# Ledger of designs, part 138: peptides against a protein of PDB entry 3NZW

Target 1, 212 residues: chain A of PDB entry 3NZW
Amino acid sequence: TTTLAFRFQGGIIVAVDSRATAGNWVASQTVKKVIEINPFLLGTMAGGAADCQFWETWLGSQCRLHELREKERISVAAASKILSNLVYQYKGAGLSMGTMICGYTRKEGPTIYYVDSDGTRLKGDIFCVGSGQTFAYGVLDSNYKWDLSVEDALYLGKRSILAAAHRDAYSGGSVNLYHVTEDGWIYHGNHDVGELFWKVKEEEGSFNNVIG
Target 2, 222 residues: chain B of PDB entry 3NZW
Amino acid sequence: QFNPYGDNGGTILGIAGEDFAVLAGDTRNITDYSINSRYEPKVFDCGDNIVMSANGFAADGDALVKRFKNSVKWYHFDHNDKKLSINSAARNIQHLLYGKRFFPYYVHTIIAGLDEDGKGAVYSFDPVGSYEREQCRAGGAAASLIMPFLDNQVNFKNQYEPGTNGKVKKPLKYLSVEEVIKLVRDSFTSATERHIQVGDGLEILIVTKDGVRKEFYELKRD

## One batch from the design tools (peptide; made by RFdiffusion4, then SolubleMPNN)

Design b2_p20_1_s4 (from b2_p20_1, 11 letters changed)
Fold by OpenDDE base, seed 2:
Structure b2_p20_1_s4 (fold): chain B 212 residues (1-212), chain C 222 residues (1-222), chain A 20 residues (1-20)
Amino acid sequence: as target 1 above (212 residues)
Amino acid sequence: as target 2 above (222 residues)
Amino acid sequence: MVIEGARGGALHSVGSAFSV
């Protein structure tokens, strides 16, 4: 798995691969590793598919309950804290989760929290999470600027996942791409890694380790 | 070291069509190298046009299916005989599976039916309750033999239009029920040839708007 | 106990991030 999220002047980019594995077996190429909690809040999945899917769906329910009770959207800080508190209660039980809670509230602005099954909760501007994270960081860190255009930021997110999919055997399938703004998240499509690879190679003159 | 799990072998396969879905399974039940039964059905009609199979450790599979059937019954009681949708069934099964997260049902679960739009639907689950809606899924002993075939023949993976130099993919299209049944039969006959835990019989449940139909085919008994 | 067949159950990342 490779997931990433980063803040920039235009909001948040979230990009994820879609491969699931069971050992050496590719279990799926079409996993949705972004959970749309609400129109302004996303969760990403890395680790145990069931752990992430179950608890982030549960988180969605908790977020909705908050909205119903408090008549306001839950903050990204509070949403991530709920998840962090939950996984911390299961510390040592063997949950496997590496998540990012990404969203926008008027109070916080664009916000990203990293939450893992060890109970770590980190606020930050850039996170890559998963087995391919280092590959994604290699591309992302080398090209990241706060002042990226939305177009360039979207491309950078997509391109970083592509790099990880190329080098990490446990990442691949497709890139799911999101842009989070004050108006909510926007889905920017599913990009098949196979097609995307050749397109990017041709357009950039990159991936010269592969003969066309 | 004590292992609480067994492996009863077998293979299951789901394929979603446009207005139908199929869920198929062989009828062989084994332990190690011994055939326990040549006819032990593992694909079940659960009501509400939902068919289910949980393949792996048969005791766990049977328990899970029974719990789901009971869940359907209670759903009707609690919701004035409302039909359980396939997506709601999938969510329910996730909770059944994840409820045993720390002592899982040792099964690969597939359900098939029609979605609320009348389109074929197949959902597959890992042992702990992650699930995905897919066009096709193989599970069980010969899943590794069948799934690549389904990728090629259902999802047209690695197929390109002739004369395009590999630039134009074969377009996705729904398969007819007859085509799907043929693929299922070919999958299981092929799997039976190469996997000792698959064979004896093939039971196919076909879900349409008109209900669930069952078909049975003999497989090699070797 | 490692349950075979669990999707993304292998820890392949450096740190606490798990593989889906």
Scores: peptide ipSAE 0.140, ipTM 0.785, DockQ to the pose 0.091; fails the geometry check
Fold by OpenDDE base, seed 5:
Structure b2_p20_1_s4 (fold): chain B 212 residues (1-212), chain C 222 residues (1-222), chain A 20 residues (1-20)
Amino acid sequence: as target 1 above (212 residues)
Amino acid sequence: as target 2 above (222 residues)
Amino acid sequence: MVIEGARGGALHSVGSAFSV
């Protein structure tokens, strides 16, 4: 898996691959690694598919309960804290989760929290999470600027996942791309890695390790 | 080392059509190299036009299916005989599986039915309850032999329009029920030839708006 | 922090849970 999220002047970009594996077996190429918690809040999954899917769905329910009780949307800080507290209670039980909770509230603005099954909770501007994270960071860190246009930011997110999909055997399938703004998240499509690779190679003159 | 799990072999396969879905399984039950039964059905009609199979350790599979059937029953009691939707069934099964996260059911689970729009639906589960809606899925012993075939023949992977220099993919289209049944039969016939844990019989459950139909075909009994 | 996909080592006996 490779997931990433970063903040920039235009909000948040979230990009993820779609491969699931069981050892050497490619279990799926079409996994949705972004969980749409609500129109303003996203969760990403890396690690155990079931652990992430189950608990982030549960988190969605908790967020909805908060909204009903408090008559306002839950903060990204509070949502991520709920998840963090939960996984911390299971510490040592063998959960495998590397998640990012990404969203927008009027109080916080665009916000990203990293939460993992070790109980780590971090607020930050840039995270890559998964077996391909180092490959994604290599591209992302080299090109990241706060002042990126929305178009350039979307491309950078997509391109970083593509790099990871190319080098990490456990990442691939497609890139799912999201832009989070004050109006909520916008889905920017599913980009097949096979097609995207050749397109990017041609347009950039990159990936010269592969002969076309 | 403590190993509470057995492996009863077998293989299951789900394919979603436009207005139907198919879930098929062989009827062989085996332990190691010994055939326990040549006819032990593992695909079940669970009511509400939902068919289910949990392939792997048969004791766990049977337990899971029984629990789900009970869940359907209770859903009717609690919700004035409301039909359980296939997506709600999938969520319920996730909870059944994940409820044993630290001592999982040793099974690959597939359900098939129609979604709320009347379109064919197949959901597949890992042993701990991650799930995905897919057009097709193979599970069990010969899944590794069948799944690539389904990728090619259902999802048209690696197929391109002639004369396009590989630039235009073969367009996705739904298969007819007859085409799907043919693919299922070919899949199991082929798997039986290459895997000792697959054979004896093939039971196919076809879900349409009119209900569940069953078909049976003989497989090699070697 | 590197979060690696579970290679199913401990779950090999339980069947391969999907890793993402």
Scores: peptide ipSAE 0.307, ipTM 0.787, DockQ to the pose 0.095; fails the geometry check
Fold by OpenDDE base, seed 4:
Structure b2_p20_1_s4 (fold): chain B 212 residues (1-212), chain C 222 residues (1-222), chain A 20 residues (1-20)
Amino acid sequence: as target 1 above (212 residues)
Amino acid sequence: as target 2 above (222 residues)
Amino acid sequence: MVIEGARGGALHSVGSAFSV
C-alpha cells in the first residue's frame, strides 16, 4: 500500500493506490483505500484491510452522532482523536492500521492527522503511509511547494503514488485521487497504473529504467 | 502446536451479470488427502434473493452461514418483513466476521444477489471482514487458478481490440447468463484437473429478479 | 496463527488478512 496526503494553498490532496495483497498473492487491484466518512472528511487505509475498513466506518458513525448531538460537523481533530482513542484501547491486541484522517473545517482549515494502531496521533502537512511510503516521499518531497496550483498538486499526488506503485510490489492497481476543500472533498478519478505509467513516461521522459 | 482450524478444501466463485448474479461451488469436502464427502453443498440460499458461501474450514463456514440466516430472520422481525438489501447484507456479514477478529472464521466468504437497482452484485470478504463489491471473485483452494482466468474472461484484462496495436482495450460488457455458466463450468473443470481439493460436483445458484435457480453438474471424481 | 486469504498484512494473531 501507498497512501499520501498533503496540505497546500488549495486545500488537501489525498492519493492512494488500490492493491491488496495476501503474501505474494494479489488479492485485489480495486480496493477503495479512501473511506468517505462524510462529505468533508476522508480516512485512508493502510495495514489490515478489515481493521481499517471496520473502524473507519465505525468512526463515520461516531462522527454522525456528533453532528446529531452537537448540531455541528465534527472537527478533524476530534474525529482523529476518537479513532486514536479507540485503537489505543486495543493496543497490543494486534490491530494493524496506518490511517490518515483528512478534512477541512472552517475552524481548523485544511487538516491532516496521522493515526496508527500503535496509538500514535500526529498532526502534519505531509504524510505518506504504507509499504511504498518512502518511494512516494522521494517524489513528493522533491516537488512539494505550498503554492502549488490545484492542477499541479493533483498531479504531484498522482505522480508520487505512481512512483511507489512502480517500485513497491505491494502497491499498484490504480490511483484514487481526492481534493479536499472547504466545500468538501472532490473525487478526481481512478487512474489505472498501467495506463498512467506509459502516459507519464511519454510526457515526462521519465521511467527510463523501463524500455517501452 | 495445536491448530484449532481445519481445511475442508473446495472452491467457490461468484460472477455478477447485468440483471443476475451467480454463485457456484464444488461439492467436495476433504480433510488433508481424504475425501469426506463427494456431495456436501456449500452454497446456500439465505432468503431475500441472497446466496452465500463461506469456504475454508467447514465448521466455521456453516456457523457463519447459520448466523447470517438468523440475522436475516431477525431483520424481518425488526423491520416489518422488509427485504434485506445485498449491501446491507454485506455490512452485516462484515460485523459477523469482525466480531471474531481475534479468533477469526477461517473462511473466504462470497455473497451474490441483486442490488437495489436490480443489477447483479457479488461481494467478497476476507476472514476478518474486509469486503468489496466486485464483478467476479474466486475463493477457496483453487482461487489462484481461477481468479486470473476470471480477470481475463469477465473483466477482459489484457485484451485489446484487434488492429489497434494494443492501444485500445476491449470494452467492458456484461455477460449473458449462458456465457457466465459456461465460464463457471470451464473454471471448475479446469481447476479439478489441477487441484486435488476440487471435484466431484458443481452446484450453481443463479439469482434473478424471479428468485434463485439451482443447477448441478458432475465434475471429475478422482 | 496466520490465516491465509485475509486481505491485509499478517495480523499478529491472524495470519491471512488482506494487507493494503
Scores: peptide ipSAE 0.253, ipTM 0.788, DockQ to the pose 0.118; fails the geometry check
Fold by OpenDDE base, seed 1:
Structure b2_p20_1_s4 (fold): chain B 212 residues (1-212), chain C 222 residues (1-222), chain A 20 residues (1-20)
Amino acid sequence: as target 1 above (212 residues)
Amino acid sequence: as target 2 above (222 residues)
Amino acid sequence: MVIEGARGGALHSVGSAFSV
């Protein structure tokens, strides 16, 4: 898996691959590693698919309950804290989760929290999470600027996942791309890695290690 | 070291069509290399036009299917005989599986039916309850043999339009029920030839708006 | 026993859950 999220002047970009594996077996190429918790809040999945899917769905329910009780959308800080508290209760039980909670509230603005099954909860501007994270960071860190245009930011997110999909055997399938703004998240499509790779190679003149 | 799990082999396969879905399974039940039964059905009509199979350790599979059937019954009691939707069924099964996260059911679960729009739906589950709606899925012993074939023949992976120099993918299209049945039969006949835990019989449940139809085909028995 | 086809991380004792 490779997931990433980063903040920039235009909000948040979230990009993820779609491969699931069971050892050396590719279990799926079409896993939805972004859970749409609400129109303003996204969760990403890395690690155990069931752990992430189950608990992030549960988180969605908790976020909805918060909204019903408090008559206000839950903050990204509070949502991520709920999840972190939960996984902390299961610490040592063998949960495997590397999650980013990404969202927008008027109070917080665009916000990203990293939450993992070890009980780590971090607020930050840039995270890559998964087996391909280092490959994604290589591209992302090299090209990241706060002042990126929305178009450039979307491309950078997509391109970083593509790099990881290229180098990490456990990442691939497609890139799912999201842009989170004040008005909520916008889905920017599913980009098949097989098609995207050749397109990017041609347009950039990159991936010169592959002679096709 | 105590292993509470057995493996009863077998293989299951789901394919979603446009207005139908199929869930198929062989009828072989085996322990190691010893055939326990040549006809032990593992695909079940659970009501509400939902068919289910949980393949792997048969004791766990049977338990899970029974629990789900009971869940359907209770759903009717609690919701004035409302039909359980396939997506709600999938969520319910996730909870059944994940409820045993730390002592999982040793099964690959597939359900098939129609979604609320009348389109064919197949949901697949890992042993701990991650699930995905897919056009096709193989599970069980010969899943690794069949799934790549389904990728090619259902999802048209690595197929391109002639004359396009590999630039235009073969367009996705729904298969007819007849085409799906052929693919299922070819999948299982092929798997039977290469996997000792697959064989004897093939039972196919076809879900349409008119209900569940069952077909049976003989497989190799050696 | 590794359960082939699990989407979670390697649960050593119950087969291969699917990993993402």
Scores: peptide ipSAE 0.267, ipTM 0.780, DockQ to the pose 0.134; fails the geometry check

Design b2_p20_3_s1 (from b2_p20_3, 7 letters changed)
Fold by OpenDDE base, seed 3:
Structure b2_p20_3_s1 (fold): chain B 212 residues (1-212), chain C 222 residues (1-222), chain A 20 residues (1-20)
Amino acid sequence: as target 1 above (212 residues)
Amino acid sequence: as target 2 above (222 residues)
Amino acid sequence: SPFEKFAEESGIPSLRRWEL
């Protein structure tokens, strides 16, 4: 898996691959590794598929309950805290989760929290999570700046996942791309890695380690 | 040493069409190299136009199916005989599987039916309850032999339009029930030739708006 | 765990947990 999220002047970009594995077996190329908790809040998945899917769905229910009780959308800080508290209770039980909670509230603005099954909870501007995270960071860190246009930021997110899909055997399938703004998240499509690779190679003149 | 698991072999396969879905399984049940039964059905009609199979350790599979059938019953009691939708069934099965997260059922679960728009639906589950809706899925002993075939023949992977020099992919389209049944039969006949845990009989459950239909075909008995 | 050990030894990829 490779997931990433970063803040920039235009909000948040979230990009993820779609491969699931079972050892050397490619179990699926079409897994949704982003949960749409509400129109303003996303969760990403890395680690055990069932652990992430089950508990992030549960988190969505908790967020909805908060909205009903408080008549206000839950903050990104509070949502991420609920998840971190939950996984901490299971510490040592063998849960495997690396997640980012990304969203927008009027109080916080665009916000990203990293939460993992070790009990770590971090607020930050840039995170890459999964077996391909170092490959994604290589591209993302080299090209990131706060003042990216929305178009350039979307491309950078997509391009970073592509780099990871190319080098990490456990990442691939497609890139799912999101842009989060004050008006909520916008889905920017599913991009097959096979087609995307050749397109990017041609347009950039990159990936010259591969003979076309 | 404590060993609570076994492997009873077999293979299952689900394919969704436009207004139908199929779930198929062989009827062979084995332990090691011994055939326990040449006709032990593993695909079940669970009511509400939902068919289910949990392939792997038969004791775990049977337990899971029984629990789900019971869940359907209680759903009707609690919700004035409301039909359980396929997506709600999938969520329920996730909870059944994940409820045993630390002592999992040794099964690969597939359900098939129609979604609320009347479109064919197939859901597959890992042993601890992660699930995905797909157009097709093979599970069990010969899944590694069949799944690549389904990628090619259902999702048209690596197929291109003639005369385009590989620049235009073959377009996705729904398959007819007849085409799907042909693919299922070819899948299982081929798997039977190459895998000792697959054979004897093939049972196919076809779900349409009119209900569940069953078809049976002989497989090699070697 | 007993499950992981059995699943690994069986060599059946369909019966292993999915990882992301």
Scores: peptide ipSAE 0.539, ipTM 0.868, DockQ to the pose 0.909; fails the geometry check
Fold by OpenDDE base, seed 5:
Structure b2_p20_3_s1 (fold): chain B 212 residues (1-212), chain C 222 residues (1-222), chain A 20 residues (1-20)
Amino acid sequence: as target 1 above (212 residues)
Amino acid sequence: as target 2 above (222 residues)
Amino acid sequence: SPFEKFAEESGIPSLRRWEL
C-alpha cells in the first residue's frame, strides 16, 4: 500500500493506490483505501484490510453519532482521537493500521492526523503511509510547495503514488485521488496505473529505466 | 500438537451478470489426501435471494453460514419481514467474521445476489471480514488457478481491440447467463485436472429476480 | 497466532488475511 495526504494553499490532497496482497498473491487491484466518513472528512487505509475497514467504518458511525448529539460536525481532532483511543485499547492485541484522518471544519481549517495501531497520533502537513511510503516521499518532498496550484497539487499526489506503484511490489492497481476544501472533498477519479504510467512517461520524459 | 484448524479443500467461484449472479462450488470434501465426501454441498441458499459459501475449514464454514441464516431470520422478526439487501448482508457478515478477529474462521467467504437496482452482485470476504464488491471472485484451493482466468475472460484483462496497436482495450460488457455457466464449468474442469482438492461434482446456484435455481455437473472423480 | 501460523503454512493465498 501507498497512501499520502498533504496540506497546501488550496486545501488537502489525498491519494492512494488500490492493491491488496496476501503474501505474494495479489488479492485485489481495486480496493477502496479511502473511506468517505462525511462530506468533509476522509480516512485512509494501510495495514490489515479488515482492521482498517472495520474500525474506520465504526469511526464513521461514531462521527455520525457526534453530529446527532451535538448538532454540529465532529472536528478532525476529535475524530482522530476517537480512533486513536480505540486502537490504544487494543494495543498488543495485534491490530495493524496506518491511517490518516483528513478533513475540514470551520474551527480547524484543513487538517490531517496520522493514527496507527501503535497508538501514535500526529498532526501534520505531509504524510505518506504504507510499504511504498518512502518512494512516495521521494517524489513528494522533491516537488512540494505550499503555493502549488490545485492542478499541480493533484498531479503531484497522483505522481507520487505512481512512483510508489512502480517500485513497491505491494502497491499498484490504480490511483484514487481526492481534493479536500472548505466545501468538502471532491473525488478526482480512478487512474489505472497501467495506463497512467505510459502517459506520464511520455509527457514527462520520465521513467527512462523502462523501455517504451 | 493440537491444531484448532483444518483444511477441507474445495473451490468456490462467484460471477455477477447484469441481472443475475452465480455462485458455484465443487462438492469434494477432503482432509489431507483423503476424500471424506464426493458430494458435500458448500453453496447455500440463505433466503432473501442471497446465496453464500464459506470455503476452507468446513466446520468454520458451516458455523458461519448457520449464523448468517439465523441473522436473516432475526432480521425478518425485527423489521417486519423486510428483505435483507445484499449490501446489508455483506455488512452483517463482516461483523460475524470480525467478531472472531482474534480466533478467526478459516474461510474465504463469497456471497452472491442482486443489488437494490436488480443488478448482479458478488461480495468476497477475507477470513477476518474485509469485503469488496466485485464482478467475479474465485476462492479456496484452486483460486490461484482460476482467478487469472476470470481476470481475462470476465474483466477482459490484457485484451485489446485488433489493429489498435494495444492502445484500445477490449470494452467491458456483461456476459449472458449461458456464457457465465460455460466459464464456470471450464474453470472447474480445468482446476480439477491440476488440483487434487477439487473434483467430484460442481454445484452452481444462479440468482435472478425469479429466485434461486441450482444446476449440477459431474467432475472427475480421481 | 494459531491462525496466522496455520494460514502461512497452508500456502493457500485465498485463505490469508488481506494486507494493504
Scores: peptide ipSAE 0.535, ipTM 0.868, DockQ to the pose 0.905; fails the geometry check
Fold by OpenDDE base, seed 4:
Structure b2_p20_3_s1 (fold): chain B 212 residues (1-212), chain C 222 residues (1-222), chain A 20 residues (1-20)
Amino acid sequence: as target 1 above (212 residues)
Amino acid sequence: as target 2 above (222 residues)
Amino acid sequence: SPFEKFAEESGIPSLRRWEL
């Protein structure tokens, strides 16, 4: 898996691959690694598919309950804390989760929290999570600027996942791309890596390690 | 040493059409190299136009299917005989599987039916309850042999329109029930040739708006 | 876990947990 999220002047970009594996077996190329918790809040998935899918769905229910009780959208901080507290209760039980909770509230603005099954909870501006994270960081860190246009930021997110898909055998399938703003998240499509790679190679003159 | 798990072999396969879905399984039940039964059905009509199979360790599979059938009954009792939708069934099965997260059912689960729009639906589950809706999925012993074939023949992977120099993919389209049945039969006959845990018989459950139909075909008995 | 040991020994990818 390779997932990433970063803050920039235009909000948050979230980009993820879609491959699931079982050892050397590609179990799926079409997994949805982003959960749409509500119109303003996203969760990303890395690690055990069932652990992430089950508990992030559960998180969605908890977030909805918060909204019903408090008559206000849950903060990104609170949502991420709920998940963090949950996984901490299971510490040592063998859960495998590397998640990012990304969203927008009036109080916080665009916000990203990293939460993993070790009990780590971090607020930050840039995270790459998964087996391909170092490959994504290589591209993302080299090109990241706060002042990126929305178009450039979307491309950078997509391009970083593509780099990881190219080098990490456990990442691939497609890139799912999101832009989070004050008006909520916007889905920017599913981009098949098989097609995207050749397109990017041609347009950039990159990936010269592949001749044809 | 005692092992709580076993492997009873077999293979299952689901394919969704436009207004139908198919779930098929061989009828061979095996332990190690010994055939326990040449006709032990593993694909079940669970009611509400939902068919289900949990392939792997038969004891776990049967337990899971029974629990789900019971869940359907209680859903009817609690909700005035409301039909359980396929998406709700999938969520329920996730909870059944994940409820045993730390002592999992050793099964690959597939369900098939129609979604609320009348479109064919196939859901597949890993042993601990992650699930995905797909157009097709193979599970069990010969899944590694069949799944690439389905990628090519159902989802038209690596197929391009002639004369386009590989620049235009073959367009996605739904297959007819007849085409799907042919693919299922070819899949299982081929798998039987190469895998000792697959054979004897093929049972196919076809779900349409009119209900569940069953078809049976002989496979090699070697 | 007993499951992981058995699944690994069986070598059947279909019966392993999915990883992301």
Scores: peptide ipSAE 0.541, ipTM 0.868, DockQ to the pose 0.905; fails the geometry check
Fold by OpenDDE base, seed 1:
Structure b2_p20_3_s1 (fold): chain B 212 residues (1-212), chain C 222 residues (1-222), chain A 20 residues (1-20)
Amino acid sequence: as target 1 above (212 residues)
Amino acid sequence: as target 2 above (222 residues)
Amino acid sequence: SPFEKFAEESGIPSLRRWEL
């Protein structure tokens, strides 16, 4: 898996691959690794598929309950804390989760929290999570600027996942791309890695290690 | 030494069509190299036009299917005989599986039916309850042999329009029930040739708006 | 866990947990 999220002047970009594996078996190429918790809040999935899918869905329910009780959307801080507290209760039990909780509230603005099954909870501007994270960081860190245009930011997210999909055997399938703004998240499509690779190679003149 | 798990072999396969879905499984039940039964069905009609199979350790599979059937029953009691939708069934099964997260059912679960729009639906579950809706999925012993075939023949992976120099993919289209059944039969006959845990019989459950139909085909018995 | 050990030893990828 490779997931990433970063803050920039235009909000948050979230980009993820779609491969699931079982050892060296490609279990699926079409897994949805982003949960749409509410129109303003996303969760990303890395690690155990069931652990992430189950508990992030559970998190969604908790967030909805908060909204019903408090008549206000839950903060990204609180949502991430709920998940963090939950996984910490299971510490040592063998949960495998590397998640990012990304969203917008009026009081917080665009916000990203990293939460993993070790109980780590970090607020930050840039995270790459998964077996391909180092490959994604290589591209993302090299090109990241706060002042990126929305278009450039979307491309950078997509391009970073593509790089990881290229080098990480456990990442691939497609890139699912999101842009989170004050008006909520916007889905920017599913981009097949096979097609995207050749397009990017042609347009950039990159990936010269591959002869087309 | 006590081992809480066993492996009873077998293979299951689901394919969704436009207005139907198919879930198939061989009828061989095996332990190690010994055939326990040549006809032990592992694909079940669970009501509400949902068919289910949980392949792997048969004891776990049977337990899971029974629990789900009971869940369907209680759903009707609690909701005035409302039909359980396939997506709701999938969520329910996730909870059944994940409820045993720390002592999992050793099964690969597939359900098939129609979604609320009448479109064919196949859901696949890992042993602890992650699930995905797909057009096709193979599970069990010969899944590794069949799944690549399904990628090619259902999803038309690596197929291109002639004369396009590989630039235009073969367009996705729904397969007819006849085409799907042919693919299922070819899959299982091929798997039977190469995997000792697959054989004896093939039972196919076809779900349409008119209900569940069953077909049976002989497989090699060696 | 007993499950993980058994699943790994069985070598059946379909019966292993999915990892992302």
Scores: peptide ipSAE 0.540, ipTM 0.872, DockQ to the pose 0.922; fails the geometry check

